# Ledger of designs, part 67: peptides against a protein of PDB entry 7Z53

Target 1, 150 residues: chain A of PDB entry 7Z53
Amino acid sequence: PRIKNQADCIPFFRSCPACPGSNITIRNQINALTSFVDASMVYGSEEPLARNLRNMSNQLGLLAVNQRFQDNGRALLPFDNLHDDPCLLTNRSARIPCFLAGDTRSSEMPELTSMHTLLLREHNRLATELKSLNPRWDGERLYQEARKIV

## One batch from the design tools (peptide; made by RFdiffusion4, then SolubleMPNN)

Design b2_p18_7_s2 (from b2_p18_7, 13 letters changed)
Fold by OpenDDE base, seed 3:
Parts: structure tokens; C-alpha cells; sequence
Structure b2_p18_7_s2 (fold): chain B 150 residues (1-150), chain A 18 residues (1-18)
């Protein structure tokens, strides 16, 4: 090889081919950039947490939203219910508890909180549209289908 | 650690100040 020190090499991988069902003979590639992204940071990777992140008051498949505050009518992440809330302890004058999200870092970085908030809004938007398109779907179906799209 | 208060304030500014 041209470069002997392979430890300094940057790995580069090529996507695998894909065959669509249209019987097209053209070789297509799987676009890794458009592949499913695990949104466990939003939905939670554990079942108990995932349930707590959902709005279980109805069959609309929605994620829970903040019950105290909104951003000009738009949803914010729900607050967590921690006995010793680190957000409250960090700044007692602010008296704002930590947000509840799939990632525990949700309240630690504004970037994460923003992304989680946007994805929360997107999920609820999708669930609402899916309900309109599929009125007979229950909350579980709506939630799962919206989750797959996000 | 000021990250948590800053993060909360960033998202809640409109809700609290407006």
C-alpha cells in the first residue's frame, strides 16, 4: 500500500447494493444517510421510561408535553418528577425542574433540549395527522407509526 | 454546573418572560 502506517488511515466504507421491487436492473445503493435513525433519545430506550414519556390520557398516540409552560402555544418537554431534582438544586432561584426525555442529558445541553423539543412536536404532529388519515387506529398504533416516521 | 439552568432558561424564556 502507498501508506505504510495504516493506523493513521481514515476508514471509508461503501454502501451495500439494494434491489427495489420494480424489477429494475440498475444497481441501487442503500443510502445510509436516509436510513432509520434510532430516536431513543426522544422516546426512551427502556419501557418504563418510554411509557412515562407518552400521553396516556387518550388514544391519540401523543407524547407527553409540559403542563405548565408553552412556547407561544407550542409544546415543551414535560418536567421530570425527581425527588432530588438536580436542576432545582443547581439553581434554586430559578425553580425550574429538569425536563423529562429519553436521554438523561436532555436538560444538560441546550442543543439536546432543543432537538428533543422539536422531535416531540414533530411526533405529535405526525400522530395527529395519522389519526386523521386512520381514524380507527388506537393510541398504540398511532404512537408506533409516528415513532417510525420520526 | 451552569448547563442545566442555561438549557432550561433557553427554552422557557418566552414562557416566563412573555
Amino acid sequence: as target 1 above (150 residues)
Amino acid sequence: DDRIPASEAFLLRRAIEE
Scores: peptide ipSAE 0.026, ipTM 0.553, DockQ to the pose 0.029
Fold by OpenDDE base, seed 4:
Structure b2_p18_7_s2 (fold): chain B 150 residues (1-150), chain A 18 residues (1-18)
Amino acid sequence: as target 1 above (150 residues)
Amino acid sequence: DDRIPASEAFLLRRAIEE
């Protein structure tokens, strides 16, 4: 193998071919679901970013939510504060700035944005529920415990 | 101490929802 240090390797696995009963020369693949939810994209991998993603105005352990828009009462990702916001430049008519998320690509892929939004809502839901169950927990614990559950 | 661990809270919630 070209890579001698296996620690530097990213494992990739090829899906098994499907064998249809017909003599079709086209190689079909068996569907495999190997994806998993990595919530790190929501919480941020860097501490400064992680703090910016949190609602630090209270001790509820919540993630920050959009202050301008909601989805039928449900939370949306907060907007970032970029000097030269590429999202504003991409669609000048929409005038919607980039979302702030743990992954800077959140605004690049609608699917990712949706996932971030869902996990944001789930975190806040969990944090709220945990607060109800554990009223003495502070915001940090609520945040961390909710994060662990997500 | 009335604190419920997160895992237990999650399980309880799931049990209630089912």
Scores: peptide ipSAE 0.016, ipTM 0.353, DockQ to the pose 0.026
Fold by OpenDDE base, seed 1:
Structure b2_p18_7_s2 (fold): chain B 150 residues (1-150), chain A 18 residues (1-18)
Amino acid sequence: as target 1 above (150 residues)
Amino acid sequence: DDRIPASEAFLLRRAIEE
């Protein structure tokens, strides 16, 4: 079992990002989620990238979030640090660099960007809840357990 | 200013809601 401390269990419900809509909308979202079975697009498929996507400043098992911007208080993907950043070169007026995610398409399609953002938020939410349920877990354990749930 | 441009924020929110 993932939750070791069961003395003070609290209800933990995974939130669904899907809004009420047609059956077509639901199916499309399910199909999008099934493409992220291993969640490699969020966590990265290689260890150096995976480490860059994590918040290593604490032992909370969180993924890194954007340090410049938020969306109504909610987290956004962190920026990449690319030489000759194509996002900066495309729209020099906006001056927004490319996002960093588990794949290279995070800034190419708004749909993918949104999905990565949602899963980022979900991971951090899960890690936070797992920390409250298992206070002795370190950051690595929290990160791994949250990743397994996502 | 801790918010992304309005256009990008709008696209992101719409994609999340769909």
Scores: peptide ipSAE 0.022, ipTM 0.562, DockQ to the pose 0.100
Fold by OpenDDE base, seed 2:
Structure b2_p18_7_s2 (fold): chain B 150 residues (1-150), chain A 18 residues (1-18)
Amino acid sequence: as target 1 above (150 residues)
Amino acid sequence: DDRIPASEAFLLRRAIEE
């Protein structure tokens, strides 16, 4: 294996809903690549989702982060607010909701979660730096400029 | 299939423990 130290690996499990011969998997892969180019997996492709992915509590142009957990002080993806959260339903003992991301396939392809997290952190880093460089920019400007750089 | 929720739980647990 390419990664020899398995202790450094995070186990991700894919769901396999597609029947053999279906292009669902291929479609998902293509969509993931496209979303990487335009970062739609981070920001969302629809305006209502995009708004839900943003931190609207201030004018810093930040993406929303998890309100319950951090990774050694660093941001994690926020939880979704699904009425029937499949992550909660499939493992009730874990009591961990699905993550909210611009790409809804994150619940089907958890391998994307780490990438989403990294890009979330990068956006917020960029927005913070842009705020320092341009103190008069409002949250919308900071958000859009950071989005363009990511 | 509880594999995905387990993975998320693992990430969060590690985040708490570290």
Scores: peptide ipSAE 0.024, ipTM 0.453, DockQ to the pose 0.049

Design b2_p18_7_s3 (from b2_p18_7, 12 letters changed)
Fold by OpenDDE base, seed 1:
Structure b2_p18_7_s3 (fold): chain B 150 residues (1-150), chain A 18 residues (1-18)
Amino acid sequence: as target 1 above (150 residues)
Amino acid sequence: PDQIPATPAFLLARLIEE
C-alpha cells in the first residue's frame, strides 16, 4: 500500500508536531517513517486511550476498526465519541465525526489519517499472522507482539 | 481547535492504495 499524500508534519507529541514542509525528499521521508519508534500515534501514549483503541470483543489482539465505513473491505479508523465533536461542527452537512487514534491530531491532517489507517491495517495483519503461527497466544500477547513488530 | 473536517471513507480510499 502507498499513501498518496505525503505527510509534512510528524507528531512527536500530542501538542508538538514537527512540520518541515510538504516537500519531503525520499531520505527525509524514510527518516520520518523510521522516527515512529514506539508508534504512539497509533497505539496511544496513555493506557486508557490505548485500551479504547483496541478491539476487546475477542482474543485476537486487534485494534478497533470503524463500524460504519470500510474502504472496499479494508479497515478504517474508528470514530471517537465526543460530546462536542469539532469535526461535526466544522462541516455540519458532512456529518462525519472525528477519528479516534493514538494522536488526537489525526483529524487535523488527512495525511496523518492516512498514515494511521495504514498502520492500523498493518497491525491487524501482523496480529492475524501471529495468531496463525501461535494459536495458543491470547489477545494481550498478540497485541503486544504485533506492536513490537510495527 | 484548528481541525479540518473529518475525511469521509470514500475520500480516504483515494489517499490510501496498496
Scores: peptide ipSAE 0.037, ipTM 0.603, DockQ to the pose 0.055
Fold by OpenDDE base, seed 3:
Structure b2_p18_7_s3 (fold): chain B 150 residues (1-150), chain A 18 residues (1-18)
Amino acid sequence: as target 1 above (150 residues)
Amino acid sequence: PDQIPATPAFLLARLIEE
């Protein structure tokens, strides 16, 4: 439903994530001051999990994507590799395992799955643009800078 | 927990569209 009381709304502004000649350091500071979203749900708060969520096959700073399915050509979250996968057990005929994400609830709540997917796509988009703007950045730098912008 | 449909794309497409 539409919010009728506009006085209760909090305005949200977002700057250009990839402008030629922009100072990424300054941009990161601005984002830190204005951002209220904790993206740890996407990247993981623990280093071992964070590494498993990344695409380690190249130096593009990308997050891993699903290898079996796409959404009209767009990326989906990768599947986890659980020994006793609860998602497989809850619907044996579907044979769809749990998604791998920074939040273990990603497969429990469809709303989280959607949000994770959107942020995954945004990260990979940002990393791609940052690579174009900064060709000499390695995968680690691209990943970290994109993470800070998201 | 909610079940993931047979086609993950279907669920995500509807959630994003709405």
Scores: peptide ipSAE 0.035, ipTM 0.617, DockQ to the pose 0.046
Fold by OpenDDE base, seed 5:
Structure b2_p18_7_s3 (fold): chain B 150 residues (1-150), chain A 18 residues (1-18)
Amino acid sequence: as target 1 above (150 residues)
Amino acid sequence: PDQIPATPAFLLARLIEE
C-alpha cells in the first residue's frame, strides 16, 4: 500500500470485482496512486482557500468542479473569480479564466492542471465511496476523511 | 479508472497568445 503504517488511517477498501467461484482475490488497480502525494497544493494550505475549493451546496464532502466544462463527462477544476485575472489576458477572445486550486500555478502549468484534476476526481470518488459506507457522515467528515486518504 | 487527463481544448485555446 501507499501508506505502510495504517495505524492512524481509517479502514478503506476499494471495490473489488466479482470472481468466479467462492475464491476472492485482491486485485490492485493498475493506474492507482502508488506513492504518497502531498495534496496540500490541491486542497489549499489556507483555510479560506480550502473552503472555496469545496462544494458547499450539499453535504457530500466534495470538491467543487467546473460548471462550464467537462472532460468526456468527467470533472475539471472550477474557475476562480480573480480581479484582473491574468489568464483572461493570455487570449482575450477565448475568455477562459484561471482555475481555482490550492496552487496558483495550476493555471500556468498544464502539468499541474492535470495533477490537480486527477486528485480532484480521486477525492470526489473517495468521498462518494465513504458516503456509501457511512451514510450518516456529514459533508465535513466526508471531506476530511477523503482528504486523508488522497 | 482515473487516467491522467489530457489538456482540455478550451485551455489550449487560452494558451495561444494573441
Scores: peptide ipSAE 0.129, ipTM 0.702, DockQ to the pose 0.029; fails the geometry check
Fold by OpenDDE base, seed 4:
Parts: sequence; structure tokens; C-alpha cells
Structure b2_p18_7_s3 (fold): chain B 150 residues (1-150), chain A 18 residues (1-18)
Amino acid sequence: as target 1 above (150 residues)
Amino acid sequence: PDQIPATPAFLLARLIEE
């Protein structure tokens, strides 16, 4: 098949083949890392969401953190405020709402939650360090610079 | 430096579906 409009293309790549030994009739695939962590999963790809993910209470350029829970003093993702929160329905007795993150799947996969949390902490760490190094930077500058570094 | 966070207990509770 041939795609005429390149704008309609979704690029996919296949790993290189490998033929173990001298048996060329058997084709295996070479494992390769073909992706990287996209920080947009933490920051959001849309401005309204991005703003909601930020701590707007100060000029420190921080991402918002959970206001109810911490992990041994370390930040956790903030909760979303959904009228019909599906996470609350998972276990009604637990009453833990969905997390708010750049990726809506943050509450669906613990691995994503962990990754988001890690990057949240890293951003806030970087922003804090940048503030120390650049005291004159405002929250927007700190946020953007930290975002670029993460 | 930060490490990969463990799953909090409260989240584990939610992950157990009723």
C-alpha cells in the first residue's frame, strides 16, 4: 500500500531481524528501545490541563501535589475533581479518587502512576533548584525551564 | 535523588476491586 498524503501517516518502525547461528530460515527480532519517556504525560498536552496540573498558589513553578497524602514526606499526584469519578467506583470503601495527570491513564496503570509521580517530584526538585540558582525567575520561567530539563 | 516511588497503601486499597 501507498499513502499519498504524508500528513495522514502514522509512523511505525519494526526492529531489525536476527538470524541466530547459520540457520537463516529462522528469523528473530532484535530488541531495541524505540521510544523514550515523553514528559507530556506529566505536564499535559493541552493548556487548560497544564494549568490545572500546576501549583498556582505561588511563583515557584511547581506542579500541584496531593493535598491529602504523601509518601514518607514526598509528593504524590494530586487528585482530580471529577463529578463521576470512576476511580471511586473501583473500590467504594477505599474512596480514593482518580489522580490528575497529563495522561488520563495515570490512575489506570500503577506503573504510569509511579512514573508520573517520579517525574512530578523531579520537576519540583528541579524547579526548586532553579529557584535557588535564579532567584529572579518567576513561576512561569521556573516551570518552563524545569519542564525542558525533565 | 528521588527513586521510583512505591505504590501507596491507599492506592493499593483502591486497586483491589470489589
Scores: peptide ipSAE 0.132, ipTM 0.714, DockQ to the pose 0.032

Design b2_p18_7_s4 (from b2_p18_7, 11 letters changed)
Fold by OpenDDE base, seed 5:
Structure b2_p18_7_s4 (fold): chain B 150 residues (1-150), chain A 18 residues (1-18)
Amino acid sequence: as target 1 above (150 residues)
Amino acid sequence: SDQIPASPEFLLRRLIES
């Protein structure tokens, strides 16, 4: 997560029952990943982009996910809506547009795509957990708090 | 292929297949 000191964010106990390691180990791993990535690459550095990266259809504080494809039931990055989409021009028959992310390079580098996908899933997981813990939080609160934890 | 395509198609395919 971006915020490593719990004094700077709401305390959150991260559980990973399917993981062999301790919760501390998992947290450290996630921290290492997010410390490497500017959160703006995931969430967007500009408000209009940030809004487009969010699921605004509900008050769950989720990031938008791909509506066409999933990875064995797990979320993928949403597609962008570029007028002159260079990704569509790469292979006319494939008809797969560029991914929408905070960093336009997400569609160009596998590393970024993978990491953004991972962080997307983590954010949505966190938001879901926070909703469970705080049922009265609205989407904005859930989104912001989850973003802080990531 | 010898070169990794810098396209969402390739990336998406790899993600889905993983």
Scores: peptide ipSAE 0.070, ipTM 0.672, DockQ to the pose 0.038
Fold by OpenDDE base, seed 1:
Structure b2_p18_7_s4 (fold): chain B 150 residues (1-150), chain A 18 residues (1-18)
Amino acid sequence: as target 1 above (150 residues)
Amino acid sequence: SDQIPASPEFLLRRLIES
């Protein structure tokens, strides 16, 4: 499922019982997926990986996004930086490396890639809203609080 | 994994198209 319009939802989408401007079926599907999936797939279970998944260029508490491609202006997962990237080696003409996520399976399963992308966008949305609500919070606080909600 | 593997190129294209 893809959420194209989140403007009609409250900032804490997962805590909202309903979103008037959102499809309830999509909401149910997201809830089912997030209840099943460990958040470590998004944020990483090891500190070095977790840091690489974050945007450390500012104090906004954001996750890193792809720097080469966007989805109609929306964020995509960043690429990994592997010396011998198996994705590049498998299809030399495509020149698309593996995605970087909390779980390496993100480049193997379309469902995981899609879900991780949605949760990436949700995290960054939450962090942005939290910054607006709490302008004195630094990047670490914003990141941690957004992670708690996701 | 019991899912069918897909290349990052395919995944990227699908994400951009949707």
Scores: peptide ipSAE 0.139, ipTM 0.737, DockQ to the pose 0.060
Fold by OpenDDE base, seed 3:
Structure b2_p18_7_s4 (fold): chain B 150 residues (1-150), chain A 18 residues (1-18)
Amino acid sequence: as target 1 above (150 residues)
Amino acid sequence: SDQIPASPEFLLRRLIES
């Protein structure tokens, strides 16, 4: 369960070589729960999956986002493209397919969907910030550097 | 300053309502 009392959280510091003035970034939004989550669950542990999780339409180093829905303008996880989508089969009236995530068993662990969504948004925020700081970086560099910080 | 989703169920509800 999510820690609601921020006073109980341990401060977390991450190195950010691309940051101006300081190589250290204080992550107030990253608490003990994010340290528990394996980054491979967000980015994928295999290269084919990792590529499918990325936005390959530009050189911004972004993760792919849902193309059908948003949460009050904020990004949601992209849908998977399964042949026999168990999410669609479970509730045919809802017509919501499974989310695509780094872990192929994400449908078995729906409690992580919110965390994955948060980290997706954070990655894309970081990639956008890194692009402004390093305008000559290509999409691969932006993606990798943002991934290191998340 | 990203808005933290309340739960996966909350996200699903947003999908249904959007």
Scores: peptide ipSAE 0.096, ipTM 0.730, DockQ to the pose 0.036
Fold by OpenDDE base, seed 4:
Parts: sequence; structure tokens; C-alpha cells
Structure b2_p18_7_s4 (fold): chain B 150 residues (1-150), chain A 18 residues (1-18)
Amino acid sequence: as target 1 above (150 residues)
Amino acid sequence: SDQIPASPEFLLRRLIES
């Protein structure tokens, strides 16, 4: 996001968890980060990449997070799995591969990496909130709705 | 791009220290 500590409150639709035919109400409880970022930079512009960026181990609609490192308990971008990983070649002793993101430049500059990281966290926050509000939604619905809000 | 990316270790440290 452009300003990480500034967000706009936006309305969103909520389904009734216990009502068949589900009445939809507008809620104003989720904030969107102010950003000029194209969502494709976070979610990927191609379907194979988009799938690889998702957490497919559950039905929570989450993006995949790093399995080796965290930022004081908070999520970081997952690593890619490249045959000839240029990041591994940059510092052989570090043995840290490139990040996997919608933008291949995610490992080139701290500003871009930080932006993608913040949006990853925001997506997962939104998906978690949407699950709480709509417990009957499956992972695909949660993912898509969160993506629309980010 | 043919640019070699910055070390992810460095980027991780920057994120953690931020």
C-alpha cells in the first residue's frame, strides 16, 4: 500500500449464516488499504501462478505464506522453487531463494517486497474476517471476496 | 529483466527490522 497506516472504510456484503436463501446486508467493518497497486502484482496475472500463491491446504481462502520465516509472528511471502534461482546465486552462503509473488520483481527491492508483504497480510486478514462473518463460505468464495476488497 | 535480484535475506532483514 501507498500508506500502510491509512485505510479507507468500505462497505461489503454479508450473507446470513443461518438463513436459507441468505439475506445480504451491507457492513462497514472492513478497511481497505490506500494503494495504487495493481492487484495482479499480488495475486498473479496467470492462473497457474495464482494457484501457486494460494494456500490450498484448507478452505480458508488464504494466500500462501513463508514456511521458514516470520516477521515477529507476522506473515512473509513464500519462497519460489526455481531450478536456477538467481537469488540463491546472489549469496551462496545465505541459501535464501527468491520470493514467490505476482510480480517477479518482488525480490529486487525492499519497497516492492514490503508492499507485497503488507498486501498479503491484508488479504489473509480480510479472508479471516469474512470467514467469521460468513462461516458457510468455502475457500474459493473467501479468496475471491477478499481479493475484491484488497 | 536480466537484473540479479537483491538478496532475499537482506530483504527479509529489512522487513523484520521495520
Scores: peptide ipSAE 0.092, ipTM 0.713, DockQ to the pose 0.039

Design b2_p18_8_s1 (from b2_p18_8, 11 letters changed)
Fold by OpenDDE base, seed 2:
Structure b2_p18_8_s1 (fold): chain B 150 residues (1-150), chain A 18 residues (1-18)
Amino acid sequence: as target 1 above (150 residues)
Amino acid sequence: ATLRLLLERRSQIPPNPY
């Protein structure tokens, strides 16, 4: 292989093929994500992941944010906890882990990272505004209502 | 303005009783 050190590679996994309708000439993949419209890239399509993406330390309905870094006071995506973190392996001097998001590609494509970050900030902004408007809502209600707006 | 209207609409929804 051209790349001798496989540990420095970001692993990509292909889903199983699917044949839609009568068109068998195009190889499609099983949809592992919900639609872009529901912002599954931010919230996650699976319940365990969705819970890990939330801030459960309060009843504000917020998504979790990075605990180490901010962007001039603005939130960044939280870090994932991977055993063999490809982001750490790719650049050992930087020592920056992969981000945790609803889309597993959050750290693989900078454009996705940016979009996820913006939507994270927007969710938390919306949840904050909803809390101001509805002080009696609990964290679950705030989270769900903000999610519907995003 | 649109976002504010949306948020105001959401504020009118009562909490889930269940």
Scores: peptide ipSAE 0.022, ipTM 0.544, DockQ to the pose 0.012
Fold by OpenDDE base, seed 1:
Structure b2_p18_8_s1 (fold): chain B 150 residues (1-150), chain A 18 residues (1-18)
Amino acid sequence: as target 1 above (150 residues)
Amino acid sequence: ATLRLLLERRSQIPPNPY
């Protein structure tokens, strides 16, 4: 890294590029899910938060999704239930509460919000596919296996 | 392709009964 002060470095992991051929101009990245050490930003690092991030209404192993809004039919992060929601206070006209994610910064940084949203969708996609492949798996198994793939 | 392989591998693992 070009940063001289390594103590101030923020660890950032990116997937390695994969070019199947010399004529390929677009670098293919390994699935971003595999680039994260534990994906704690998506799943939460503590059990209470992790449980709140899951959809416990079924045995599909899904992460919870926003119940009010979708992005052209696609899932968004669920809202948190903060008493004094700073997001509501920041822009009262928007009336949009903070998102709930494994990383508390998800609502502060649009880039993180976007990434968390994509990873949420990917997890749910994986869980759905795993359910199709393994109909007997319960929600916990689906959730954990999808998490491992991420 | 890698994702499919991973999913196929995972499908071969039975649910943990415990």
Scores: peptide ipSAE 0.022, ipTM 0.586, DockQ to the pose 0.017
Fold by OpenDDE base, seed 4:
Parts: sequence; structure tokens; C-alpha cells
Structure b2_p18_8_s1 (fold): chain B 150 residues (1-150), chain A 18 residues (1-18)
Amino acid sequence: as target 1 above (150 residues)
Amino acid sequence: ATLRLLLERRSQIPPNPY
């Protein structure tokens, strides 16, 4: 193998082929996305980013939310802090910076923004409920358990 | 109660080997 240290490896999985029962030479893939919600975009795949996406001001296991704006009391994604914020440059009149999310593209595609927002809200909802059910759980556990449920 | 059930159900799911 090219990489001798398995710790340096990132697992990559190829989707299973679909078997239509015909002699089709084209390999079709099974859609695995319908089976579960991949929320990696919300939490971030890198630990530093993941930490930045969390609300570390308390032990509630929450993801960070926008501090300037809400949607009728509901959370929005936090803003990033970029030196040259492309979102600010795109529409200078709007003065809305890029959102901070697990996926850097969250601000580029409204669909992603919406999904991130929804999952953010769901995570925080779950974490809140988990806290209610398990008052002794710390923020880390609440965060992880909520993440697992999402 | 629902969330508790979800947690219990999740705990029964074996960890993803991948």
C-alpha cells in the first residue's frame, strides 16, 4: 500500500452497484443518501472547525448560532470572520458575511444554507431535550449524543 | 419520552464498522 501508516488513511467507500437484472454494461450506483442524513456538513469534518461551530460558552452541547440575526426566534448559522469575505464582496449593499458551517460552500448555495440551518436547529433542539432528560450530562456528551441522533 | 426512546433505539444499533 502507498500509505504504510493506517492512521494517515482516510476511509473511502465506493457505493454499491445497482443490479437491475439486465445485462447493462453501465454500472449504476445505489443511492445511499436516502437511508440516513449525513450531517457532516453541519458539524465539520475537521476538529478545529468542529469546535468553532460549537457554542463553548456553556455546557449545553449546542452549536453556535448567529448572534445578530434570528428567524422569528429561530436560530441562523453564525457568521464567519474572514479577512476578505467573498460574501461581503458579492453584494456590498447587503453587508452579510459568509456563514460559518461545516461545509465552506454553505454560503454559496442557498440549499446548503437552508439544510445547515435546519440541522443546526435540530441539533440544538435535540441537545436541549437531552439536557432536560439527562441533567447531569455535560456539554460534550450532549453535543455528541445530539450529533448521533441527527 | 420520544427522545428517550430514540436514544434507547440508537444504543441498540451497532457502531458503524467503517
Scores: peptide ipSAE 0.026, ipTM 0.476, DockQ to the pose 0.015
Fold by OpenDDE base, seed 3:
Structure b2_p18_8_s1 (fold): chain B 150 residues (1-150), chain A 18 residues (1-18)
Amino acid sequence: as target 1 above (150 residues)
Amino acid sequence: ATLRLLLERRSQIPPNPY
């Protein structure tokens, strides 16, 4: 590498191209949402965190949603319960804690928060549809199948 | 319709242990 200061380097990866049809002049990105993206940023990479991100009050296989706020009737990410919550400390007048997600950066980057919110809504939508198609599935089956589709 | 097809295909694949 040309740069010797590797401590300040961040990894950057380029996605694979997709060339549909006869128009090879435009390099399209592969839709990462249609490929089985691990989506560990939404579901959590560790089992204790993954359980905390789920709604365990029913057998619908849903992810937990915010209990205080909604966006025009649509779900928002749940709040975390952190000791010395940095979001609360940053703006004491707003009194809004950090969001709970599979990625700790969810509250640091608004773009990431938006993506997590969309994927949360998509998971819950899929789980609801799966419940309609398979009424006898329990919450674990619904959660796992929805997770695989996302 | 697509969800049904996905479920049918998924039933043929062993579950991810993780």
Scores: peptide ipSAE 0.020, ipTM 0.493, DockQ to the pose 0.016

Design b2_p18_8_s2 (from b2_p18_8, 13 letters changed)
Fold by OpenDDE base, seed 1:
Structure b2_p18_8_s2 (fold): chain B 150 residues (1-150), chain A 18 residues (1-18)
Amino acid sequence: as target 1 above (150 residues)
Amino acid sequence: KTLKILLERRSQIPPNPY
């Protein structure tokens, strides 16, 4: 990197370039998300991330929510636990960590943050309603069925 | 209303044995 002082750098990762076999001058990037349609930005595309996004303390099939903050009683995205948290490094006075979501860009783009928050709330709403309709469903069933609807 | 229909459809799915 051209910047010598790495201690003050905000760590951001970029997608790996894709090498098409054609003489395309425009650089393509590998998509880190499976698709927008499958709501992978909410649930995560990888199993370890998907598990971390879930509330595993009960059998309600819920996604994890922020334990420190709410928006007028409504859920917010949980915080991530990054060693070099770019959100903390960007604004040290605010001391607000990056949000954890299926998309690593959740804290980079306010549009994504908002959308992820809405879909988080929707999932938990759906899971709650499904639990009411199907009291015998376990947390896995509730989670999967809510995910299918979202 | 669409959501209600979807939820009702999901309620007709048998519960898993787990």
Scores: peptide ipSAE 0.020, ipTM 0.462, DockQ to the pose 0.012
Fold by OpenDDE base, seed 2:
Structure b2_p18_8_s2 (fold): chain B 150 residues (1-150), chain A 18 residues (1-18)
Amino acid sequence: as target 1 above (150 residues)
Amino acid sequence: KTLKILLERRSQIPPNPY
C-alpha cells in the first residue's frame, strides 16, 4: 500500500454509483449533498442535521455558534459530537474537536471552514436585521427568510 | 474578494409588512 500509516488518513468511503441519463461512459457517484446554490454546506441537506445546526434556544432564527471560542468577538462554527473525533485524534495537543456544519468536510478542508464560518456569520447577520425589520416574525420565519437570502 | 462580492450582492434584506 502507498500509505502505510493509517493514522495519517482521513476516512472516506466510496459512494454508490449513479447513472443519470444514457450513454454513461464514466462512473458517477450519488451525491447526498444539495447544490451550492441552496448553501446546504451551511444549513445541511437533511432535516435532522439542519435542526442541530440551528440555535433553538430562542426565536431569533439563528444558526448555532461555537460556545467555547470566538474570533475577536466574531462567531465560529460549533463543535460536533463525534465518538472517534478525527480532529482530536490527528492533533492530540491541540484538543480541538471537529466543527459541525452542513458539509461534513468542514473540518477537513480549511477553505470550507473559512467559507462556512463566513456564511454562518452572514446568516446570523441577516436574521438579526430581518428581526429588526420584522419584529413579529418568529424564529422559523427568520431562519427561512435568512436562508433564502444567503 | 470574490466571496465578499457575492455576499454583498446577496445581502439585500427586504422588509415584509405582513
Scores: peptide ipSAE 0.017, ipTM 0.343, DockQ to the pose 0.015
Fold by OpenDDE base, seed 3:
Formats: C-alpha cells, sequence, structure tokens
Structure b2_p18_8_s2 (fold): chain B 150 residues (1-150), chain A 18 residues (1-18)
C-alpha cells in the first residue's frame, strides 16, 4: 500500500451517489439529512439518534448534557459511545471522547461544536421556560415545542 | 421581545392529549 503507517490511519468513506432521473454527469451524494432549517444538526435526522440526544430520565423535554464536565456551570454536549472513537485515538493522553450531536461533524470543527453547545443550552432554556408556562405539558410536548422555537 | 411573543403563542396551545 502507498501509506505505510496504517496504525495512524483515519477511516474515511465516500458517500453513496444519488441517481437522478436525468442523465446528469455530475455525481451527487445522497442526502441523508433533513433540512438545516429544522435544526437537524442539533436534534438529529433519525429517530434513534434523536432519542439518544434527549434526556429521557424525566418529563422536562431536555436534551442530554455532558455528565462529566460543565463550562462555568453551563451545559456541554454529551459524549458519544463510539467503537474505535476517533477523538480518543487522536489524543490518547487526553482521553476525551467525541461529542454526541445531531451532526456527526460536531467533534471535527470547533466552531460547529460551539454552535451545537449554544443551541443545546438554548433548547434547554426554552424547555424550562415552557414548563413554567405550561406545567401540565409532558416531556414530549416540551421537547417538540422547544424544538419548533429553536 | 420575539422570544416573549413565541413563548406566549406556545402557552396558548393546550397540553398534548396523548
Amino acid sequence: as target 1 above (150 residues)
Amino acid sequence: KTLKILLERRSQIPPNPY
């Protein structure tokens, strides 16, 4: 193989092509995400991921937050549980896993991580305020209504 | 002000019946 040091290789896979009905010569990838407008980058585009991003331990409609770290009392993104976590492999001494977010790129770009963190905090703030205004709303209603506002 | 309007509008919606 051209690359000799395979121990430090980062696996990278090309997306599958989208096959339009017309004879387009330009290869486009399949769009597996919902629109940016619905904040799928925060909430996830798939139901299993969306559920994992939520705090399901109560009926407050909150997104899950980091259980190990906070930023001056403010919430941070939760850690993912990845097999062969690339963040752990990049810096083994730091032992910091990748973040869990709706967009898998959240741990690749610090700007994206920051934006996800802010939107996480905003969602939880909104859900908390909605709970105070509507005490009888369950967690699902609070989550969905906060999501619509974000 | 925008947030207040949004929250007020949402508060007018009854709880989820499900």
Scores: peptide ipSAE 0.007, ipTM 0.368, DockQ to the pose 0.012
Fold by OpenDDE base, seed 4:
Structure b2_p18_8_s2 (fold): chain B 150 residues (1-150), chain A 18 residues (1-18)
Amino acid sequence: as target 1 above (150 residues)
Amino acid sequence: KTLKILLERRSQIPPNPY
């Protein structure tokens, strides 16, 4: 190895290659987190976070929305509950907590916040439409099917 | 009917195998 002192190394592991079974020369990585297009920034890649992002008060398969504010009747991202909320500390007069999303950076840039908001709205729209089309689907199925479409 | 078919087709995405 080029670096002799292992203590100076940051462990960097190359992802395992996927075996497509085809004669493809391009090395693909195994995705051990989610699907190739999963909108994990919206849904979260970890189960505890994913559950916190959902509206679990009903069987509509919806993502949680802001309980204090709306944009002309349209949903906004829910607030997080952080011990040391940097958003509250940044502007104490505004008293606006950081947003909760699958991406922890959702409150760092308004562009990200907007995109997350749009995708949240789209999920809830799809879940609502799916409920209308499939009244017997439970909340889990509605959530998963809407998530697949997003 | 058309919307239903479209939504159903779009929802037919296999789960993450990993």
Scores: peptide ipSAE 0.009, ipTM 0.383, DockQ to the pose 0.014

